# Peptides against a protein of PDB entry 3QIS, part 32

Target 1, 334 residues: chain A of PDB entry 3QIS
Amino acid sequence: PSLELSRREFVFENVKFRQLQKEKFQISNNGQVPCHFSFIPKLNDSQYCKPWLRAEPFEGYLEPNETVDISLDVYVSKDSVTILNSGEDKIEDILVLHLDRGKDYFLTISGNYLPSCFGTSLEALCRMKRPIREVPVTKLIDLEEDSFLEKEKSLLQMVPLDEGASERPLQVPKEIWLLVDHLFKYACHQEDLFQTPGMQEELQQIIDCLDTSIPETIPGSNHSVAEALLIFLEALPEPVICYELYQRCLDSAYDPRICRQVISQLPRCHRNVFRYLMAFLRELLKFSEYNSVNANMIATLFTSLLLRPPPNLMARQTPSDRQRAIQFLLGFLL

## One batch from the design tools (peptide; made by RFdiffusion4, then SolubleMPNN)

Design b1_p10_1_s3 (from b1_p10_1, 6 letters changed)
Fold by OpenDDE base, seed 2:
Structure b1_p10_1_s3 (fold): chain B 334 residues (1-334), chain A 10 residues (1-10)
Amino acid sequence: as target 1 above (334 residues)
Amino acid sequence: SFLEQYRPEL
């Protein structure tokens, strides 16, 4: 069997978080026998492609002189955004299009990724006074390394040695402040806030706005701004409540005094973000007659975002653990 | 507001 491919090289320019890009090509059976094609893993890979890439169809059958269109879809989810922001992964891959009893055809995938404040650590963002797209990639790497060291020092209750020469980190990321300040000013009376989904186009505009500027006003509806806050919290490489404190939050869930002590042990940026969000949500709950927001709804929604189980425990979360996690958060909303 | 204390100095 043999195939003709209309294209073998694909370039995905300016790939962004949550923005789908598609490239299409044709494969034609120029042989005299039917052929089955499939994308196959490379010698040491478990998957035929990286997590941010997909082929559709990824397999199929072609009679002699048949042609099929294949779509190569690039989509950066929350699962790939952090490794692409750090430059640990890149928009580069090689796909192997295999023919049964035939040859392998290699497809080259290349491109560039544009960093996002979504999927960036709270520690790094607290050190960014400018939009992330203005920060050199080399400085992003240094900020993530420094952020890790400062997190470890904070957990060990070590005083930072260099209080004097480095610019003081922000109390909270400017991106979180912009989202929450907008919601506080304009969305406290918004009916069905955090219950109505945003518009995908408005969400993309909000993400691009936060990545490229410091706006006076965030674009889009209150629902889109509210959902952008949820997406931001979901995309964090580490949740607002650090994984190291997860079990202690569950164990303390019915003791409001111990809950406050656990939160006091968070790294400074995480602790400030937690307190800021809880202060906002308590203010939002005063308008429950207008916005239909109640403490149980908010606790249920935000618990999955703020108090995530460590990756090794995700598959083992019991209904009791979920209820304890909700109860922990309720103690800060009531 | 209580939230204003978290305003970033940019």
Scores: peptide ipSAE 0.514, ipTM 0.947, DockQ to the pose 0.896
Fold by OpenDDE base, seed 1:
Structure b1_p10_1_s3 (fold): chain B 334 residues (1-334), chain A 10 residues (1-10)
Amino acid sequence: as target 1 above (334 residues)
Amino acid sequence: SFLEQYRPEL
């Protein structure tokens, strides 16, 4: 069996978080026998492609002289955004299109990723006084490394922050401040806030706005700004409540004094973001008659974002653990 | 507001 491919090299320019890009090519059976094609893993790979790439269809049959269109879809989700922001991964892959009893055909995927404040650590963002797209990629790497080291130092209760000539980190990321300050100013009376989905185009505009500028006003509807805050919190490489404190939050869920003590042990940036969000959400709850937002709804929604189980425990989360996690947040909303 | 204390110095 043999195939003709219309294209073998694909370039995805300016790949962004949550922005789908598609490239298409044709495969034609130029042989005299039916063929089965499939995308196969390379040696030592578990998948035929990286998690931000998909082929559709990824397998099929072609009769002699039959042609099929294959779509290559590039989509950076929360699962790939962090490793692409750090430059640990890149928009590069090789796909192996296999023919049964035939040869392999190699497809080259290349491109560039544009970094996002979404999927960047709270520690790194607290050191970014400029939009992430203005920060050199080399400095993004250094900021993530320094962020890790400062997090470890904070957990160890070690050396006071040397008051040296390094610019003081922000109390909270400017991006989360902008989102929350916008919602506080404009969305407190918004009916069904956090219950109505935003518009996908407005979400992309908000992401691009936060990545490229420090706006006076965030674009889009209050629903889109609210959903952008949820997406931001979901995309964090580590949740606002660090994974190491997860079990202690569950164990303390019914003692508000112990809950506050657990939060006091968070890294400075995480602790500030948590307190800022809880202060905002308590303010939002004063407008419950207008926005239909109640403490149980907010606690249920934000628990999955702020108090995520460690990856090794995700598959084992019980209904009791979920209820404890909700109760933990309720103690900060009431 | 209580939220204003979290304003980033940019």
Scores: peptide ipSAE 0.521, ipTM 0.949, DockQ to the pose 0.900
Fold by OpenDDE base, seed 5:
Formats: sequence, structure tokens, C-alpha cells
Structure b1_p10_1_s3 (fold): chain B 334 residues (1-334), chain A 10 residues (1-10)
Amino acid sequence: as target 1 above (334 residues)
Amino acid sequence: SFLEQYRPEL
């Protein structure tokens, strides 16, 4: 069996978080026998492609002289955004199109990624006074390394922040401040806030705005700004409540004193973000007659974002654990 | 606002 491919090289320019890009090519059976094609893993890979790439269809049959269109889809989700922001991964891959009893055909994927404040650590963002697109990639790496070291030092309670001439970190990321300050000013009376989805075009504009500028006003509807805050919290490499404190939050869920002690043990940036969000959400609840927002809805929504199970426990989360997590957050909203 | 205490110094 043999295939003819219309193209073998694909370039994805200016790949961004949550922005789908597609490239298409044709494969044709120029042989005299039916053939089965499939994308196969390379040596030592578990998957035929990186997590941000897919082929559709990824397998199929072709009769003699049959032609099929294959779509190569590039989409950076929350699962790939952090490693692309750090430059640990890149928009580069090789796909192996295998023909059963035939040849392997190699496809080259290349391109560039544009970093986002979405999927960047709270620690790095607290050190970032400029939009992420103004920060050199080398400096992003240094900010993530320094952030990891400060998180470890903060957890160990060892070193007071040396008052040395290093620029003091922000209390909260400017991106979170911009989103929450906008919602506080303009969305407290918005009907169905956090219940109505935003527009995809507006979400992309909000992401691009936060990545490239420090706006006076965030573009888009209040629903799109609210959903952008949820997406931001979901995309964090570490949740606002650090994984190390997850079990202690569940164990303390019915004791408001212990809950406050657990939060006091968070790294400074995480603790500030948590307190800032809880202060905003308590203010939003005062307008429940206008915005239809109640404490149980907010606690249910934000618990999944702020208090995620550690990766090793994700498969074991019980309905009881989820209810304890909600009860933990309710103790800060009421 | 009580939220203004979290304003980043930019």
C-alpha cells in the first residue's frame, strides 16, 4: 500500500491560550489495494502527539483512489498552558502517519507560542509589574524559579523577606485585581452573574488585553469578565489553596477557627488572593436580590476552582470530600 | 472600597 500526502509541513504562528488553530491536508490511496492508516506514537511516547495537538480523523480506511481530509487542530488548554508559558514545551512536534503493512510518513509541526498570564503561577505574577507579553522569556523562567524557591521558604517559615533592594512583590497579581475591581464596580447588580456564560470572542479579547496591557477598563460584557476570572482560577498551575493544605481544609470544614488558621499558613500571594476573592464574593452576596447570586451557588462554583484535589488524589474524590470542600468555603462567605 | 487595599502599586 502507498499514500500520497498533499502537505507534510505545518506552521502554527502566534498560538495563544484557548485559541483554536486548524490546518488541513489530504491523503490519497494511490495504490491498488485498500489501506488502513493511523497516527502512531514515536519511540518512548505514550501518545501520537503532544497534548495541545490532535489529528481528525486519527485513523481510517481508504479504498483505491480514495481521498480523505485530515485536520490538524492546535489548542492550548489549561493542561498545556503552564509548560508553554515557561518555554519547557514549544509548538514543535513530529507526527507519524503509519500505513498498515506500508510506510511511515512524517509530518513536521512547528510554530510559536505567545505567553499568557493565564496558567502562570500566582508567585510569578506577583513579581510581574508589566504585562506578560512585555516580559522577556528568560525573565519568565527566572521569575518561576524564584517563585518556587520563595514558596518553599514561605512553607518552611524560615526566612523573613530580606528588606533588601529587590522590588517587593505585589499583594495580588495585577490581572486578578483588574478582573475583580471591574466586577466590583460594574457587575454587582448584573442578573445571573457567574451563571450566564460569556462570549468566546469577548473572552479572547479579555485574555489578550490582560496579556498585553494594563487597561483602565476590561473589554466585554460583565458575563465575559466573570467567566474570564473563572478561567484564570482554573488555569492556575497551583490552585489558590495550595495542594499541601487540601486535606487540612476538608478536615477543618466544620470548624471556622481551624479554617482561618489553615488559610493563614498559605504563601503570602495565595493568602492575599484568597482573602481578596472572599471579600469580593461577600460584597457580591449583598446584592443577591439584583444578581440572583446565593452563597451555596458561589461556594459550589468557586470550591472546584480554589480547592482542587492534588493530582494523586483526583481519581479518589468522594461526594463527601466535595461537600466538605464546599462547607470550608461557605465559612468565609457567611 | 475595602478592596482598594489590594491595589497593586504599578
Scores: peptide ipSAE 0.523, ipTM 0.949, DockQ to the pose 0.879
Fold by OpenDDE base, seed 3:
Structure b1_p10_1_s3 (fold): chain B 334 residues (1-334), chain A 10 residues (1-10)
Amino acid sequence: as target 1 above (334 residues)
Amino acid sequence: SFLEQYRPEL
């Protein structure tokens, strides 16, 4: 069997978080026999492609002289955004299109990723006074390394914040401040806030706006701004409540005094973001007659975002653990 | 508001 491929080199320019890009090519059976094709893993890989790439179809049959269109889809989810932001991963892959009892055909995937404030650590964002797209990639790496070291120092309670660091970190990321300040100003009376989905086009505009500028006003509907806040919190490499404190939050869920002590042990940036969000959500709950928002709904929604189980415990999360996690947040909303 | 204490100095 043999295939003819219309193209073997693919370039995905300006890949962004949550923006689907597609490149298509044709494969044709120029042989005399039916053939089965499949994308196969390389020798050391578990998957035929990186998590941000897929082929559709990834396998199939071709009759003699049949042609099929294959779509190469590039989509950066929350699962790939952090490693692409840090430059640990890149928009570079090689696909192996295998023909059963035939040849391997290599496809080269290349491109560039545009960093996002979505999927960047709270610590790095607190050091970032400019939009992420204005920050040199080298400086982003340094900011993540410094952020990790300061987080570790803050957990150890060892070092007073050296007042001599030339730039004081922000109390909260500017991006989360902009989202929450917008919602506080314009969305407190919004009916069905956090219940109605945003528009995908508006979400992309909000992400692009926060990545490239410091806007006076966030574009899009209140629902899109609200969903953008949820996406931001979901995309964090570490949740607002650090994984190390997850079990202690569950264990303390019915003791409001212990809950406050657990939160006091968060790294400064995480603690500030948590307190800021809880303050906002308590203000939002005062407008429940207008926005239909209640404490149980908010606690349920934000628990999955703020108090994520560690990856090793995700598969073991019981309904009781979920209820304790909700109860933990309720103690800050009521 | 209580939220203004978190305003970033940009």
Scores: peptide ipSAE 0.534, ipTM 0.952, DockQ to the pose 0.898

Design b1_p10_1_s4 (from b1_p10_1, 4 letters changed)
Fold by OpenDDE base, seed 2:
Structure b1_p10_1_s4 (fold): chain B 334 residues (1-334), chain A 10 residues (1-10)
Amino acid sequence: as target 1 above (334 residues)
Amino acid sequence: SFLDAYRPQL
């Protein structure tokens, strides 16, 4: 069997978080026998492609002189955004299109990723006074390394923040502040806030706005701004409540004094973000007659985002653990 | 507002 491919080199320029890009090509059976094609893993790979890439169809049959269109879809989810932001991964791959009893055809995937404040650590973002797209990639790496070291020092209760670092970190990421300040100003009376989904186009505009600028006003509806805050919290590599404190939050869930002590042990940026969000959400709850928001709804929604189980425990979370996690947050909302 | 205490000094 043999194939003709209309294209073998694909370039995905300016790949962004949550923005789907598609490139199409044709494969034609120029042989005289039916062929089965499939994308196969390279040697030592478990998957035929990186997590941000997909082929559709990834397998199929072609009769002689048959042609099929294949879509190469690039989509950076929360699962790939962090490693692309750090430059640990890149928009580069090689796909192996295999023919049964035939040849391998290599497809080259290349491109560039544009970093996002989504999927960036709270520690790194607290050191970014400029939009992430203005920060050189080399400096992003340095900020992540410094952020890891400062997190570890904070957890160990060792050495005060070296006040000699020429730039004092922000109390909270500017991106979180912008989202929450917008919601506080314009969304406190918004009916069904955090219950109505945003618009996908508006979400993309909000993400691009936060990545490229420091806006006076966030574009889009209150629902889109609210959903952008949820997406931001979900995309954090380390949740607002660090994984190391997860079990202690559950164990303390019915003791408001111990809950506050656990939160006091968070790294400075995480602790500030938690307190800032809780202050906002308590303010939002004063407008419950207008926005239909209640403490149980908010606690349930934000618990999954702020108090995530460590990845190794995610599949084993009991209904009791979920209820304790909700109860932990309720003690800060009431 | 009470949220202004967290305002980034940019």
Scores: peptide ipSAE 0.451, ipTM 0.931, DockQ to the pose 0.883
Fold by OpenDDE base, seed 1:
Structure b1_p10_1_s4 (fold): chain B 334 residues (1-334), chain A 10 residues (1-10)
Amino acid sequence: as target 1 above (334 residues)
Amino acid sequence: SFLDAYRPQL
């Protein structure tokens, strides 16, 4: 069996977080026998492609002289954004199109990724006074490495932050401050806030705005700005409540004094973001008559974002653990 | 506001 491919090289320029790109090519059976094709893993890979790439269809049958269109879809989700922001991964892959009893055909995927403040650590963002698109990629790597070291020092209580000649980190990321300040100013009376989805085009504009500028006003509807805050919190490589404190939050959920003590042990940036968000959400709850926002809804929504189970416990979360996690946040909203 | 205490000094 043999195939003809209309294209073998694909370039995805200016790939961004949550922006789908598509490239198409044709495969034709130029043989005299039916062919089964499939995309197969390379040696030592578990998947035929990287997590940000998909082929559709990824397998199929072709009769003699049949042609099929294959779509190559590039989409950077929360699962790939952090490793692409750091440059640990890149928009590069090789796909192996296998023919049953035939040859392998190699497809080259290339391109460039544009870094996002979404999927960047709170520690790195607290050190980032400019939009992420103005920061050299080399400096993004250094900021993530430094952020990890400062997180570990903070958890171990070993070294006071040397308040020396280094520029003082921000109390909270400018991106979180911009989102929350906008919502506080303009969305407190918004009916169904955090319940109505935003517009996808507006979400992309908000992301691009935060990645490229320090705006006076965020573009889009209050619903889109609210959803952008949720997406930001979901995309964090380390949740606002660090994974190391997850179980202690559950164990303390019914003791408000212990809950506050657990939060005091967060790294400075995480602790500030948590306190800032809780302060905002308590203000938002004062307008519940207008915005339909109640403490149980907010606690339920934000628990999944702020108090995520560590990856090793994700599959083991009980209904009791979820209820304790919600109760933990309720103690900061009431 | 109470939220202004968290304002980034840029």
Scores: peptide ipSAE 0.460, ipTM 0.934, DockQ to the pose 0.920
Fold by OpenDDE base, seed 5:
Structure b1_p10_1_s4 (fold): chain B 334 residues (1-334), chain A 10 residues (1-10)
Amino acid sequence: as target 1 above (334 residues)
Amino acid sequence: SFLDAYRPQL
C-alpha cells in the first residue's frame, strides 16, 4: 500500500489558552489495493500526540484513488496550559501516520505559545506586578521556582527570614482582584449570575485583556466576567485550597472552628484568595432577591473549583465526600 | 469597600 500527502509540515502561530486552531491536509491512496491508515504512538509515548493536539479522523480505510481530508486541531485546555506557560512543554510534536503493511509517514507540528495568567500558580501571580505578556520567559521561570520554595516554607511553618530588598508579593493576584472588583461593582444585581453562561468571544477578550493589560474596566457582559472567574479558578495548577489540606477540610466539614483553623494553615496567597472570594460571595448573597443566587447553589458551584480532590483520589470521590466538601464551604458563606 | 483591603499596590 502507498499514500500521497498534500502537506507534512504544520505551523501554529500565536497559540493561546482556549483558542482553537485548525490546519487541514489530504491523504490519497495512490496504490492499487485498499489501505488502512492510523496515527500511532512513538516508542516512548502512550498517545499518538500531545494533549493539546488532535487528528480527525485519526484512523480510516481508503479505496484505490480515494482521498480523505484530515484536520489537525490545536486546543490548549486547563490540562496543558500550566506546562505551556512555564515552557516545560512547547508547541512542537511529531505525528506518525502508519499504513497497515506499509510505510510510516512523519508529520512535523511546530509553532509558538503565548503565556496566560490562566493556569499560572497563585504564588507566581502574587509576585507578578505586570501583565504576564510583559514578563520575560526567564523571569517567569524564576517566579515559579520562587513560588515553589515559598509554598514549601509555608507548609513547613518556616517564619520568612527578613525579606531583603525583594519586592513584597501582592496579597492576591491582580487578575483575581480585577475580576472580583468588577463583579462587586457591576454584577451584584445581575439576574442569574453564575447560572447563565458567558459568550465565547467575550471570554477570549477577557483572557487577552488580563494577559496583556491592567484595565480600569473588564470588557464583556457580567455573565462573561463571572464565567472568566470560574475558568480562572478551574485552570489553577494548585486549587485555592491546596491538595494537602483536602482531607482535613472533609474531616472538619461540620465543625466551623476546625474549618477556620484548616484555612489558617494555607499558604499566604491561597489563604488571602480564599478569604477574598468568601467575602465577595457573602456580599453577593445579600442581593439574592435581585440576582437569584443562594448559598447552596454558590457552595455547590465553587466547591468543585476551590476544593478539588488530589489527582490520585479523583477516581475515588464519593457522594459523601462531595457533600462534606459543600458543607465545608457553606460554613464560610453563612 | 471591605474588598479594597485586598487591592494590589501596583
Scores: peptide ipSAE 0.464, ipTM 0.934, DockQ to the pose 0.888
Fold by OpenDDE base, seed 3:
Structure b1_p10_1_s4 (fold): chain B 334 residues (1-334), chain A 10 residues (1-10)
Amino acid sequence: as target 1 above (334 residues)
Amino acid sequence: SFLDAYRPQL
């Protein structure tokens, strides 16, 4: 069996978070026998491609002289955004198109990723006074490393913030501040806030706006700005409540004094973001007659974002653990 | 507002 491929090299320029890109190619059976094709893992890989790449179809049969279009889909989700932002991963892969009892065909995937404030750590973002797209990639790496070291120092309670660091970190990321300040100013009376989905085009505009600028006004509807805040919180590499405190939040869920003590042990950036969000959400609840927002709805929605189980516990989360997590947040909303 | 206490100094 043999195949002819219309292309073997694919370039995905300017790949962005949540922006689907597609490149198509044709495979043709130029042989005299039916053939089965499949994308196969490379040696020592578990998957035929990186998490941000997909082939559609990834397998199939071709009759003699049959031609099939294959789509190569590049999509950076919350699961790939952090490693691409740090430069740990890149828009580079090799696909192996295997022909049963035939030859392997190698496809080269290349391109560039444009960093996002989505999927970047709260610590790194607190050090970024400029849009992430203005920050050199080398400086992004340094900011993530410094952020990790300061997080560890803050957890150890050992070092007063060295007053000599020429640039004081922000209290909260500018991106969170912009989203919340917009919602506070313009969305407090928005009917069905956090219940109505945003528009996908508006979400992309909001993401691009926050990545490239410091806007006076965020573009899009209040629903899109609200959903962008949810996406931002979901995409965080570490949730606003650090994984190390997850169990203690559940254990304290019915003691508001212990809950406040647990929050006081968060890293400075995480603690500030948590307090800022809780302050905003308590203000939003005063307008419940207009926005249809109640404490139970907010607590349920934000619990999955702010108080995520550690990856090793995700599969074990009980309905009781979910209820404790909701109760923990309710103690800050009421 | 109380939210202004968190305003980034850019």
Scores: peptide ipSAE 0.473, ipTM 0.938, DockQ to the pose 0.924

